# Designs tried in a protein design run: peptides against a protein of PDB entry 6TME. Part 91

Target 1, 324 residues: chain A of PDB entry 6TME
Amino acid sequence: NRLKRAYIALQAWKKAFYSDPFNTAANWVGPDVCSYKGVFCAPALDDPSVLVVAGIDLNHADIAGYLPPELGLLTDVALFHVNSNRFCGVIPKSLSKLTLMYEFDVSNNRFVGPFPTVALSWPSLKFLDIRYNDFEGKLPPEIFDKDLDAIFLNNNRFESTIPETIGKSTASVVTFAHNKFSGCIPKTIGQMKNLNEIVFIGNNLSGCLPNEIGSLNNVTVFDASSNGFVGSLPSTLSGLANVEQMDFSYNKFTGFVTDNICKLPKLSNFTFSYNFFNGEAQSCVPGSSQEKQFDDTSNCLQNRPNQKSAKECLPVVSRPVDCS
Target 2, 324 residues: chain A of PDB entry 6TME as posed
Amino acid sequence: NRLKRAYIALQAWKKAFYSDPFNTAANWVGPDVCSYKGVFCAPALDDPSVLVVAGIDLNHADIFGYLPPELGLLTDVALFHVNSNRFCGVIPKSLSKLTLMYEFDVSNNRFVGPFPTVALSWPSLKFLDIRYNDFEGKLPPEIFDKDLDAIFLNNNRFESTIPETIGKSTASVVTFAHNKFSGCIPKTIGQMKNLNEIVFIGNNLSGCLPNEIGSLNNVTVFDASSNGFVGSLPSTLSGLANVEQMDFSYNKFTGFVTDNICKLPKLSNFTFSYNFFNGEAQSCVPGSSQEKQFDDTSNCLQNRPNQKSAKECLPVVSRPVDCS

## One batch from the design tools (peptide; made by RFdiffusion4, then SolubleMPNN)

Design b2_p14_2_s3 (from b2_p14_2, 9 letters changed)
Fold by OpenDDE base, seed 1:
Structure b2_p14_2_s3 (fold): chain B 324 residues (1-324), chain A 14 residues (1-14)
Amino acid sequence: as target 1 above (324 residues)
Amino acid sequence: SLEELRSKMSPRIL
């Protein structure tokens, strides 16, 4: 019986709670699991006459505990939302049995260990949110081979390079922010045909920006701030016809910020502060447009306020990185 | 449907 298996799983999970401050699991008593708070039943896909546990929603429950291996008995779960809790430990490998998994949100928890590779085993997964955890190590290249709508990886401990497979991603939103990613952005980034938003904030990324970024025609948000990027901005950024929010602040960029970038037709906010830019077009000057906001603070610009000293600029500006 | 199920749960934030 599928509900009997669900009962075993949910009782094991209740037992794995260290703290339930809102008494979310207070009614998790008896075999009627479909009455449990945060448990959602639906007709089974294979037999509409059978009721199964199809969803879990424990968002914002502040529950402390772990995910026991018995959760692998919830084989009919398609939606698993447990964000904003205090769950710790690792994602159980037994969740590989949840072959209907469509949305997996474990964000804002205390999960540790490597990337939960069990997520790669789910054939129908469309949404993956693992942000605001303590996941560590390398990002598996295979994550971008998944047909995901969104990939939220931000605020973890992921390290190493961003996989070149990123270009295969069909995701509209990808967040890498606040990890330990290093190396260059892969040139394959320009192949992300459905990309609307990409965020690299606060990593150890370096090198030149790839010219292929300019191929991201559907991008509305591009944030590469707080990294170690060098060289000039690619001239191909003029191809970002739909970019609204663009941030390159807190890097080591040099050279001239061009009209072709600052006159992008949908650009509403462009931040390039805290770099080593030595010139900007008049269209890039803060206050030059009523429709666009710019920040040129703390560069090496002449005749602009709040710039770096000549002493800070000269060693960097005199040794430009050639990105050709 | 998944849509009906989702409508009873917390909304997906993209």
Scores: peptide ipSAE 0.287, ipTM 0.907, DockQ to the pose 0.841
Fold by OpenDDE base, seed 2:
Structure b2_p14_2_s3 (fold): chain B 324 residues (1-324), chain A 14 residues (1-14)
Amino acid sequence: as target 1 above (324 residues)
Amino acid sequence: SLEELRSKMSPRIL
């Protein structure tokens, strides 16, 4: 009996709660699991006459606890939303039995350990949110082989280079922000077909920006701020025909910010502050446009306010990185 | 349906 298996799983999970501040699981008593708060039943896909647990929604319940292996008995679950809790430990490998998993949201919890590779085993997964946890180690290259709508990895402890497989991703939104990613952005980034938003904020990324970024014709948001990027901005950035928000602040960029970048047709905000740029086109000057916001603060620009001292600029500007 | 189920649950944010 599928509901009997669900009962075993849900009772094991209730036992794994350390704290339930809102008494969310107070009614998790007896065999009628479909009446449980945050448990959603539906007709089974293989037999419409059979009722199964198809969804879990415990979002914003502030529950402290862990995910027990018995959750692998919830084999009919397609939607698993447990964000904004205090669940700890690792994602159980037994969840590989949830072959119908479509949306998996464990964001804003206290999960630890490596990337939850069990998510890669779900053939129908479309949405994966693991942001705001303590996941660590390398990002599996295979994540970008998944047909995901979005990939939310931000605010974790990931320590790796960005996999070259990123170019295979069909995701519209990808967030790497606030991790420990290192190395260069792969040249394969230009092969991302459906990308609208990509965020690299607050990592240890370095090297030159690849010219292939200019092939991201559908990108509306590109944020590479708070990294260790060097060299000049690629001239190919003039190809970003749909970019609205662009941020290169808090890096080590040098050279000249060109008209071809600042005159991008959809550009509304371009922040390139806290770098070592030694020149900018007139179209890049803050206040030069009513339609566009620019920030050139703390560069090596002449005749601009709030710039770095000659003492800070000279050692960097005199030794430009060649990105050829 | 999946859509009917989803409509009863917290929406995902893309």
Scores: peptide ipSAE 0.274, ipTM 0.906, DockQ to the pose 0.843
Fold by OpenDDE base, seed 4:
Structure b2_p14_2_s3 (fold): chain B 324 residues (1-324), chain A 14 residues (1-14)
Amino acid sequence: as target 1 above (324 residues)
Amino acid sequence: SLEELRSKMSPRIL
């Protein structure tokens, strides 16, 4: 019986709670699991006459605990939302049995260990949110082979390079922010046909920006701030016809910020502060536009306020990295 | 349906 298995799973989970400040699981008593707070039942896909646990929503419950392996008995769950709790430990491999998993949100918890590779086992997964945890190690390349709408990885402990497979991603939103990613942005990035928002903030990324970024015609948000990028901005960035928010601040960029970038038709905010740019077009000057906001602070610009000293600029500006 | 289920649960970000 599916509901009996669900009962076993949910009771095991309740036992795995260390703290339930809002008494969310107070009514988790008895066999009627469909009455449990945060448990949602629906007709089974294979038998509409059978009621199954299809969703879990424990968002914002501040529950401390862990995910027991018995959760693998929730084989009919398609939506699993447990964000903003204090769940710790690892994501159980037993969740591989949840073959209907469609949305998996474990964000803002205390999960640790490597990337939860069990997520790769879910054939129908569309939404993956694991941000604001302590996941570590390498990002598996296979994550981008998944037909995901969104991939939220930010605020973790992920290391190593961004996989070249990123170009295969169909996700509209991908966040890498506030991890320990290193190396270059893969040239394959330009193949992300559905990309709207990509965020690289606060990593250890380096090298030149790939020219292929300019192929991201649907991108509205591109943030590469707080990294170690070098060289000039790619001239191909003029291809970002829909970019609204663009941030290259806190890098080691050099060269000239061109008119073609600052005149992007949808650009509303362009931050290129805290770099080593030695020139900018008039269209890039803060206050030059009413509809656009620019920040050129702390560069190597002449006749602009709040710039770096010649002493700071000269060693970098005199040795421009050729990205061609 | 997933949509019916979704409507009863917290909205996803995307």
Scores: peptide ipSAE 0.298, ipTM 0.911, DockQ to the pose 0.742; fails the geometry check
Fold by OpenDDE base, seed 5:
Structure b2_p14_2_s3 (fold): chain B 324 residues (1-324), chain A 14 residues (1-14)
Amino acid sequence: as target 1 above (324 residues)
Amino acid sequence: SLEELRSKMSPRIL
């Protein structure tokens, strides 16, 4: 009996709660699991006459605990939303049995360990949110081979390089922010055909920006701030016809910020502060447009306020990195 | 349907 298995799973989970401040699981008593708070039943896909647990929603429950292996008995779950809790430990391997998993949101918890590779086993996964946890180690390249709509990885402890497989991603939104990613942005990034938003904030990324970024004609948000990027901005950024928010602040960029970038047709905010740019076009000057906001603070610009000293600029500006 | 199920649950945060 599928509901009997669900009962076993949910009772095991209740036992794995250390704290339930809102008494969310208070009604998790008896065999009628479909009445449990945060448990959602639906007709089974294979047999409409059978009721199964198809969804879990424990968002914002502030529950402290862990995910026991018995959760693998919830084989009919397609939607698993448990964000904004205090769940700790690792994602159980037994969740590989949840072959219908469509949306997996464990964001804003205390999960640890490597990337939950069990997520890669779900053939129908479309949404993956693991942000605001303590996941660490390498990002599996295979994550980008999945047909995901969104990939939220931000605010974790992921390290190593960004996989070159990123170009295979069909995701509209990808966040890498606030991790420990290192190395260059892969040139394959330009192949992300559905990308609207990509965020690299606050990593250890370095090298030159790949020219292929300019192929991201559907991107509306591109944030590469707070990294170690060097060289000039690629001239191909003029291809970002739909970019609205662009941030390159807090890097080590040099060279000239061109009209072709600052005059991008949809650009609303362009932040390139805290770099070593030694020139900008008039169209890049803050206040030059009513429709666009610019920040050129703390660069090596002449005749602009709040710039770095010549002493700070000279060692960097005199040794430009060639990205060709 | 999945959509019907989702409608009863917390919305996705994009």
Scores: peptide ipSAE 0.287, ipTM 0.910, DockQ to the pose 0.923

Design b2_p14_2_s4 (from b2_p14_2, 9 letters changed)
Fold by OpenDDE base, seed 5:
Structure b2_p14_2_s4 (fold): chain B 324 residues (1-324), chain A 14 residues (1-14)
Amino acid sequence: as target 1 above (324 residues)
Amino acid sequence: SMEDLRSKMSPRIL
């Protein structure tokens, strides 16, 4: 019986709670698991006459505990939302049995260990949110071979380079922010056909921006701030016809910020502060437009306020990185 | 349906 298996799983999970400050699992008593708070039942896909546990929603429950292996008995779960808790430990490999997994949100928890590779085993996964955890190590390249709508990886401890497989991603939103990613952005980034938002904030990324970024015609948000990027901005950024928010602040960029970038038709905010740019077009000057906001603070610009000293600028500006 | 189930659950955090 599927509900009997679900009962075993949910009772094992309740036993794995160290703290339930809102008494969310207080009603998790008896065989009627469909009455449990945060447990959602639906007709089984293979047999509509059978009621199964199809969803878990424990979002914002502040529950401390871990995910026991018995959760692998929840074989009919397609939606698993447990964000904003204090769950710790690792994601159980037994969740590989949840072959219907469609949305997996474990964000804002205390999960540790490597990337939860069990997520790669789910054939129908569309949404993956593992942000705000302590996941570490390498991002498996296979994540981008999955047909995901969104990939939230931010605020973890991921290291290594961004996989070149990123270009295979069909995701509209991808976040890498606040990790330890290093190396260059892969040139394959320009192959991301459905990308609307990509965020690289606060990593150890370096090198030149790939010209292929300019192929991201559908991108509305591009944030590469707080990294170690060098060289000039690619001239191909003029191809970002739909970009609204663009941030290159807190890098080591040099050269001239062109009007072809600052005149992008949908651009609302362009932040290029805290770099080593030595010139900007008049269209890039803060206050030059009523429709566009610019920040040119702390560059090497002449006749602009709040710029770096000549002493700070000269060593960098005199040694431009060639990205050709 | 999946949509019906989703409608009963907390919205995804974007």
Scores: peptide ipSAE 0.110, ipTM 0.853, DockQ to the pose 0.926
Fold by OpenDDE base, seed 1:
Formats: C-alpha cells, sequence, structure tokens
Structure b2_p14_2_s4 (fold): chain B 324 residues (1-324), chain A 14 residues (1-14)
C-alpha cells in the first residue's frame, strides 16, 4: 500500500524533528496521511483510482531536524517544498526512489555536504532550489545537462570553476551568487539559449569576461559584481538587446565604458562602480538619461566625482590586461 | 493534475 509507505516515511520524519515551533506536524497522527498539514495527496499517475502522497509543502515552518532515509518511501512525491526551515545534515540518497520529482526546494535550511547528486538522478526534475544552505565542494558538470527551468545555487559553499557544461543549460534563471566559485566564466555561456537571469555576485571569479556573453539575447539580468574580473568590458555586450539590469561593480575592470553598452535599448540600471575604468562615454554618465540609472563611483574616471586617487589608479591602469 | 496539485501548494518563486 502506497499510503502505508507514506505513513512510515512521515512518522519517521516527525520523529526526526527536533523543534516544530508552529506545531506543523501536530496533526500527523494516524494512517490518514492525506489529512496531514503540508501533505498533499493526488490520484496516482499510473492508477487514478489510487490516492498517493504527491506533494509536501512545509515552507516557512521553522522546523529543526533532519531528513531521514525513510523519506525514500515517498515514491509518488513530485513536489517537495521545505524551504525556510532549520533542517540539517545531508540530503538522503534514498530520495533517488522519488522518480517523479518535479520541483525540489530545500532552500534556506542548514544542509551540509557536497552537492546533492541525488537530484541528478531525477529524470523529470524541472526546478531545483538549494540556495541558502551549506553545500560545499565542486558543482557537478551534469547539473547543466538537466532540463531545468531554474537553478538556484546561491548562498552556499560551492568552490572550483563553473563547469563548461553551463552552455547546455536550458534554464531561464541561474544563480551562483555568494559561493566560492573561481576561475573564468566559460565561453560556452553564450550557448544558454533560454537564459533570462544570471547572477555571479560575490564569488572568486577572475580573468576576462568572455565575448560570448554578448550572445545572450534574452538575458534581462546580468550581475557579475563582487568578483575578481579583469580587462575591458567585451564590445560584444552591445548584443544584450534585452538586458535591463547589469552590474559589474566591485571588480578589477579597466579601459573605457562605451556608448554601445550604455545605449542598450532596454537597459534600466547599469552599475560599474568600484573598478578601474579610465574612461566612459557621455551616455554612461549618471544623470545623462531619465530612463537609465548609472553608477560610475570609485573608478579612475577623469572629471567625475567620487573616483579613486591617482595613487590607487596608476599601478592598475598603467598595466592593462589584454583580453584579446 | 500537476497543475491542480501545484495550485494547492506554495507558489514557486523564481
Amino acid sequence: as target 1 above (324 residues)
Amino acid sequence: SMEDLRSKMSPRIL
């Protein structure tokens, strides 16, 4: 009986709660698991006459605990949303049995260990949110071979380079922000045909920006702030016909910010502050447009307010990184 | 349906 297995799983999970401040699991008593708060039943896909546990929603429950291996008995779960809790430990490998997993949101918890590779085993996964955890180590390249709509990785402890497989991703939104990623952005980034939003904020990324960024025609948000990027902005950024929000602040960029970038047709906000730019086009000057906001603060610009001293600029500007 | 199930749960935040 599928509901009997669900009962075993849910009772094991209730036992794994250290704290349930809102008494979310107070009604998790008896065999009628479909009456449990945050448990959602539906007709099974293989047999509409059979009722199964198809969804879990424990979002914002502030539950402290862990995910026990018995959760692998929830074989009919397609939607698993447990964000904004205090769950700790690792994602159980037994969740590989949840072959119908469609949306997996464990964001804003206290999960640890390497990337939960069990997520790669789910053939139908479309949404993966693991942000705001303590996941560490390398990002598996295979994550970008998945047909995901969104990939939220931000605010973790991931390290190493961004996989070159990123170009295979069909995701509209990808977040890398606030990790320990290093190295260059892969040139394959330009192959992300469905990309609307990409966020690299607050990593250890370095090198030149790849010219292939300019191929991201559908991108509305591009944030590469708070990294170690060097060289000039690629002239190919003029190809970002739909970019609305662009941030390159807090890097080591040099050279001239061109009209072709600042005149992008949908650009509403462009922040390039806290770099070593030594010139900007008139169209990039803050206040030059009523429709666009610019921030050129703390660069090496002449005749602009709030710039770096000549002493800070000269050592960097006199040794430009050639990205050609 | 998956849509019916989804409508009963917290909205997906992109």
Scores: peptide ipSAE 0.168, ipTM 0.876, DockQ to the pose 0.882
Fold by OpenDDE base, seed 4:
Structure b2_p14_2_s4 (fold): chain B 324 residues (1-324), chain A 14 residues (1-14)
Amino acid sequence: as target 1 above (324 residues)
Amino acid sequence: SMEDLRSKMSPRIL
């Protein structure tokens, strides 16, 4: 019986709670699992006459505990939302049995270990949120082979390079922010056909920005701030016809910030502060537009306030990185 | 449906 298996799983999970400050699982008693707080039942896809546990919502429950392997008995769960808790340990490999998984949100927890590769086993996964955890190591390239709408990886301990498979992603939103990613942004980035928002903030990324970024016609948010990027901004950034928010601050960029970038038609905020730019077009000057916000602070610009000293600028500006 | 189930749960953040 599917509900009997669900009962076993949910009772095992309740036993794995160290703290339930809101008494969320207080009513997790008896065989009627469909009455459990945060447990949602629906007719089974294979047999509409059978009621199954199809969703879990324990968001914001502040529950301390772990995910026991018995959760693999919840084979009918399609929506698993347990964000903003204090769950620790690893994501159980037994969750590979949850073949209907559609949305998996374990964000804002205390999960550790490598990327939860069990997520790759779910054929129908559309939403993956693992942000604000302590996941570590390499990002598996196969994550971008999945037909995901969103991939939230930010605020973890991921390291190594961003996989070149990123170009295969169908996700509209991808966050890499506040990890330990290194190397260059893959040139394949320009192949992300559905991308609206991409965030690289606060990594160890380096090298030149790939020209292929300019192919991201649907991007509204592009944030590459707080990295080690070098060279000039790609001239192809003029192709970002829908970009609204663009941030290149806190890098090592050099060269001239062009009119073609600052006049992007949808651009509302462009931050390029804390770099080594030695010139900007008049259209890039803060206050030059009523509809656009610019920040040129702490560059190597002449006749602008709050710039770096010649002593700070000269070693970098005199040795421009050619990205061509 | 997935939509019916989704409507009972916390909003998806995109």
Scores: peptide ipSAE 0.214, ipTM 0.893, DockQ to the pose 0.842
Fold by OpenDDE base, seed 3:
Order: sequence, then structure tokens, then C-alpha cells
Structure b2_p14_2_s4 (fold): chain B 324 residues (1-324), chain A 14 residues (1-14)
Amino acid sequence: as target 1 above (324 residues)
Amino acid sequence: SMEDLRSKMSPRIL
């Protein structure tokens, strides 16, 4: 019965292909779905004597098509990896029946519409990759209530604010890069207990950086570049004891870049270029360390190369945003 | 390529 349902689903999906350049589904013929290319069978968890479709791997198949609702018949699928295709449309709500979903990778496709809220229905989901699509609208706050190892949202069309629920996330890696997120980074960010890497690149984020960022003691990568952040860097950034890569470039930051930031013990790269910083500690100067790389380009620094003109600096530097 | 861009922007994956 389960494999018959899988056959119906996979045949419906094959019919939903507009192009299969590598003939990936060429062998998708007949009832033996476990022999299908990119289909992986395993013993069912509830009955080890029953063989079920447990995984789909169509990564890098360049398949054009859509996900038909019949995919909801693949009720035993735990691994769904279909990245680097040309699948379009929306993620079917019928996938709510895939209650064993553990890893869901639909990255690098042509998916559109709102956040695929069906992903929130999967109780065992650990990995969610929806990056490099055209998903739009608000990020549902409930995404951060999931016990995910990684959340990849980058290169989409998501808008509105980052949910305050971010502090509930147990993810080690979260990417917001290259969306349309706006507003401030939530103060709850400091509550992300397992965070190693967070990327905000290329959004419309603004306001002051919350002091609570300094509580992210396990962060190795913090990139907030290409946004609209203002004010001084929080002094609490001295708490980032494990940060290796830090980027604040292409913002509207002002004030002084301190020794306490540039002397962070694990810091290897710190980019703070294309801001309005009016001073830096000697430890922040490019070339001051062999172990650390700095970029101070295009700030309001005195006696440094490649800085903004006084005409560009004065209107901003003379009106610093108070983040206190 | 889109893959190259994805890889460049990808943090460390578990």
C-alpha cells in the first residue's frame, strides 16, 4: 500500500516535469519505485518488514516543473533534497502529511508565494533550506519555535521585521541575507543559545544594534553588512569571545571603533568599511596585526586613506544617533 | 553560477 501511494506520487511528479535535462526521471517507470533514480527506500519505522520511500534526492538535476499535491502521498519521506532545480510554484500544503520530515532542502529553485507554512507542521524537522527562491511576505514567528539545526532563508523576497521569537531558536546557523527585512534586530537575539553563524547581509534593517548581541558568546560569524544600521557599535560586542568573521560594512554607523572590539581573541576578519566612523583604535588599523585583517575604507577617519569627504561626513557625524 | 553564489553565501553547514 505505501509503495503504491509512492508510485502514484512519483508518477504525478514526473508528469509535472516540464524539462528533465539529465533524464533523471527516465527510469521512473513501473511499480518498483525503490529503483527510481533519486528515490531512496528504507524499512518503515513503524514496521521494519515494510519498505517505504524514505528519501528523495534530486539535487542538481536542473529539472523544470512544479511540486504536485500528490507528493503528499509520500508519507514516509524524512529527507527531501531537491536543490538546484527549476521547480516553480508553491510548496504543496499536502506535504503536511509527511510527518517524518527531517531535512527539507528546496534551495536554488523558482518557488514563489509566502513562506511555506507546511514546514511548520513537521514536528521532527531539523534542517530547513529555502534559500535562493522567490518566497515573499512575512517570516512566520513560529519558525523560531522549531528545534532546527539550521535555517537558510537568504536570497528570497521576505519582508517586514525579524520576529522577536528569534531568541527561541536553537539553530547554530541562521541566514537572513539578501531579503527585504526591515526594522531593528530584536533584542531577544542574545537568547539564541546555540548560535554560531548569523548573516543579515543586504537587507533593509535599521536602528541601533542591540546590546544583547554581545551575549552571543558562541558566534563565529556575524555579518550585518549592507543595511541601514545607525549609532555606535555596542560596547558589549567585547563579549563575542569566539567571533572570527565580523562585518558591519555598508551601514550608517558612527562613533569610535574600540580596542575591545578589534582585540577580540578569535577575530580574524573585521570589516567596518563604508560607514561614518570618526575614529578607530590603533588595534583596528589595517596592517596593525598579522593575525587579523581589517578594512576601514570609506569612513570619516582622520589621517586614513580612502575616507569619505568632509562634506559627506559632517552631516552624519555631527548628528550621531544616541543608542542609549 | 547560482551554485557558486550559494556556496559563497553559505555558512558552515552541519
Scores: peptide ipSAE 0.032, ipTM 0.704, DockQ to the pose 0.072

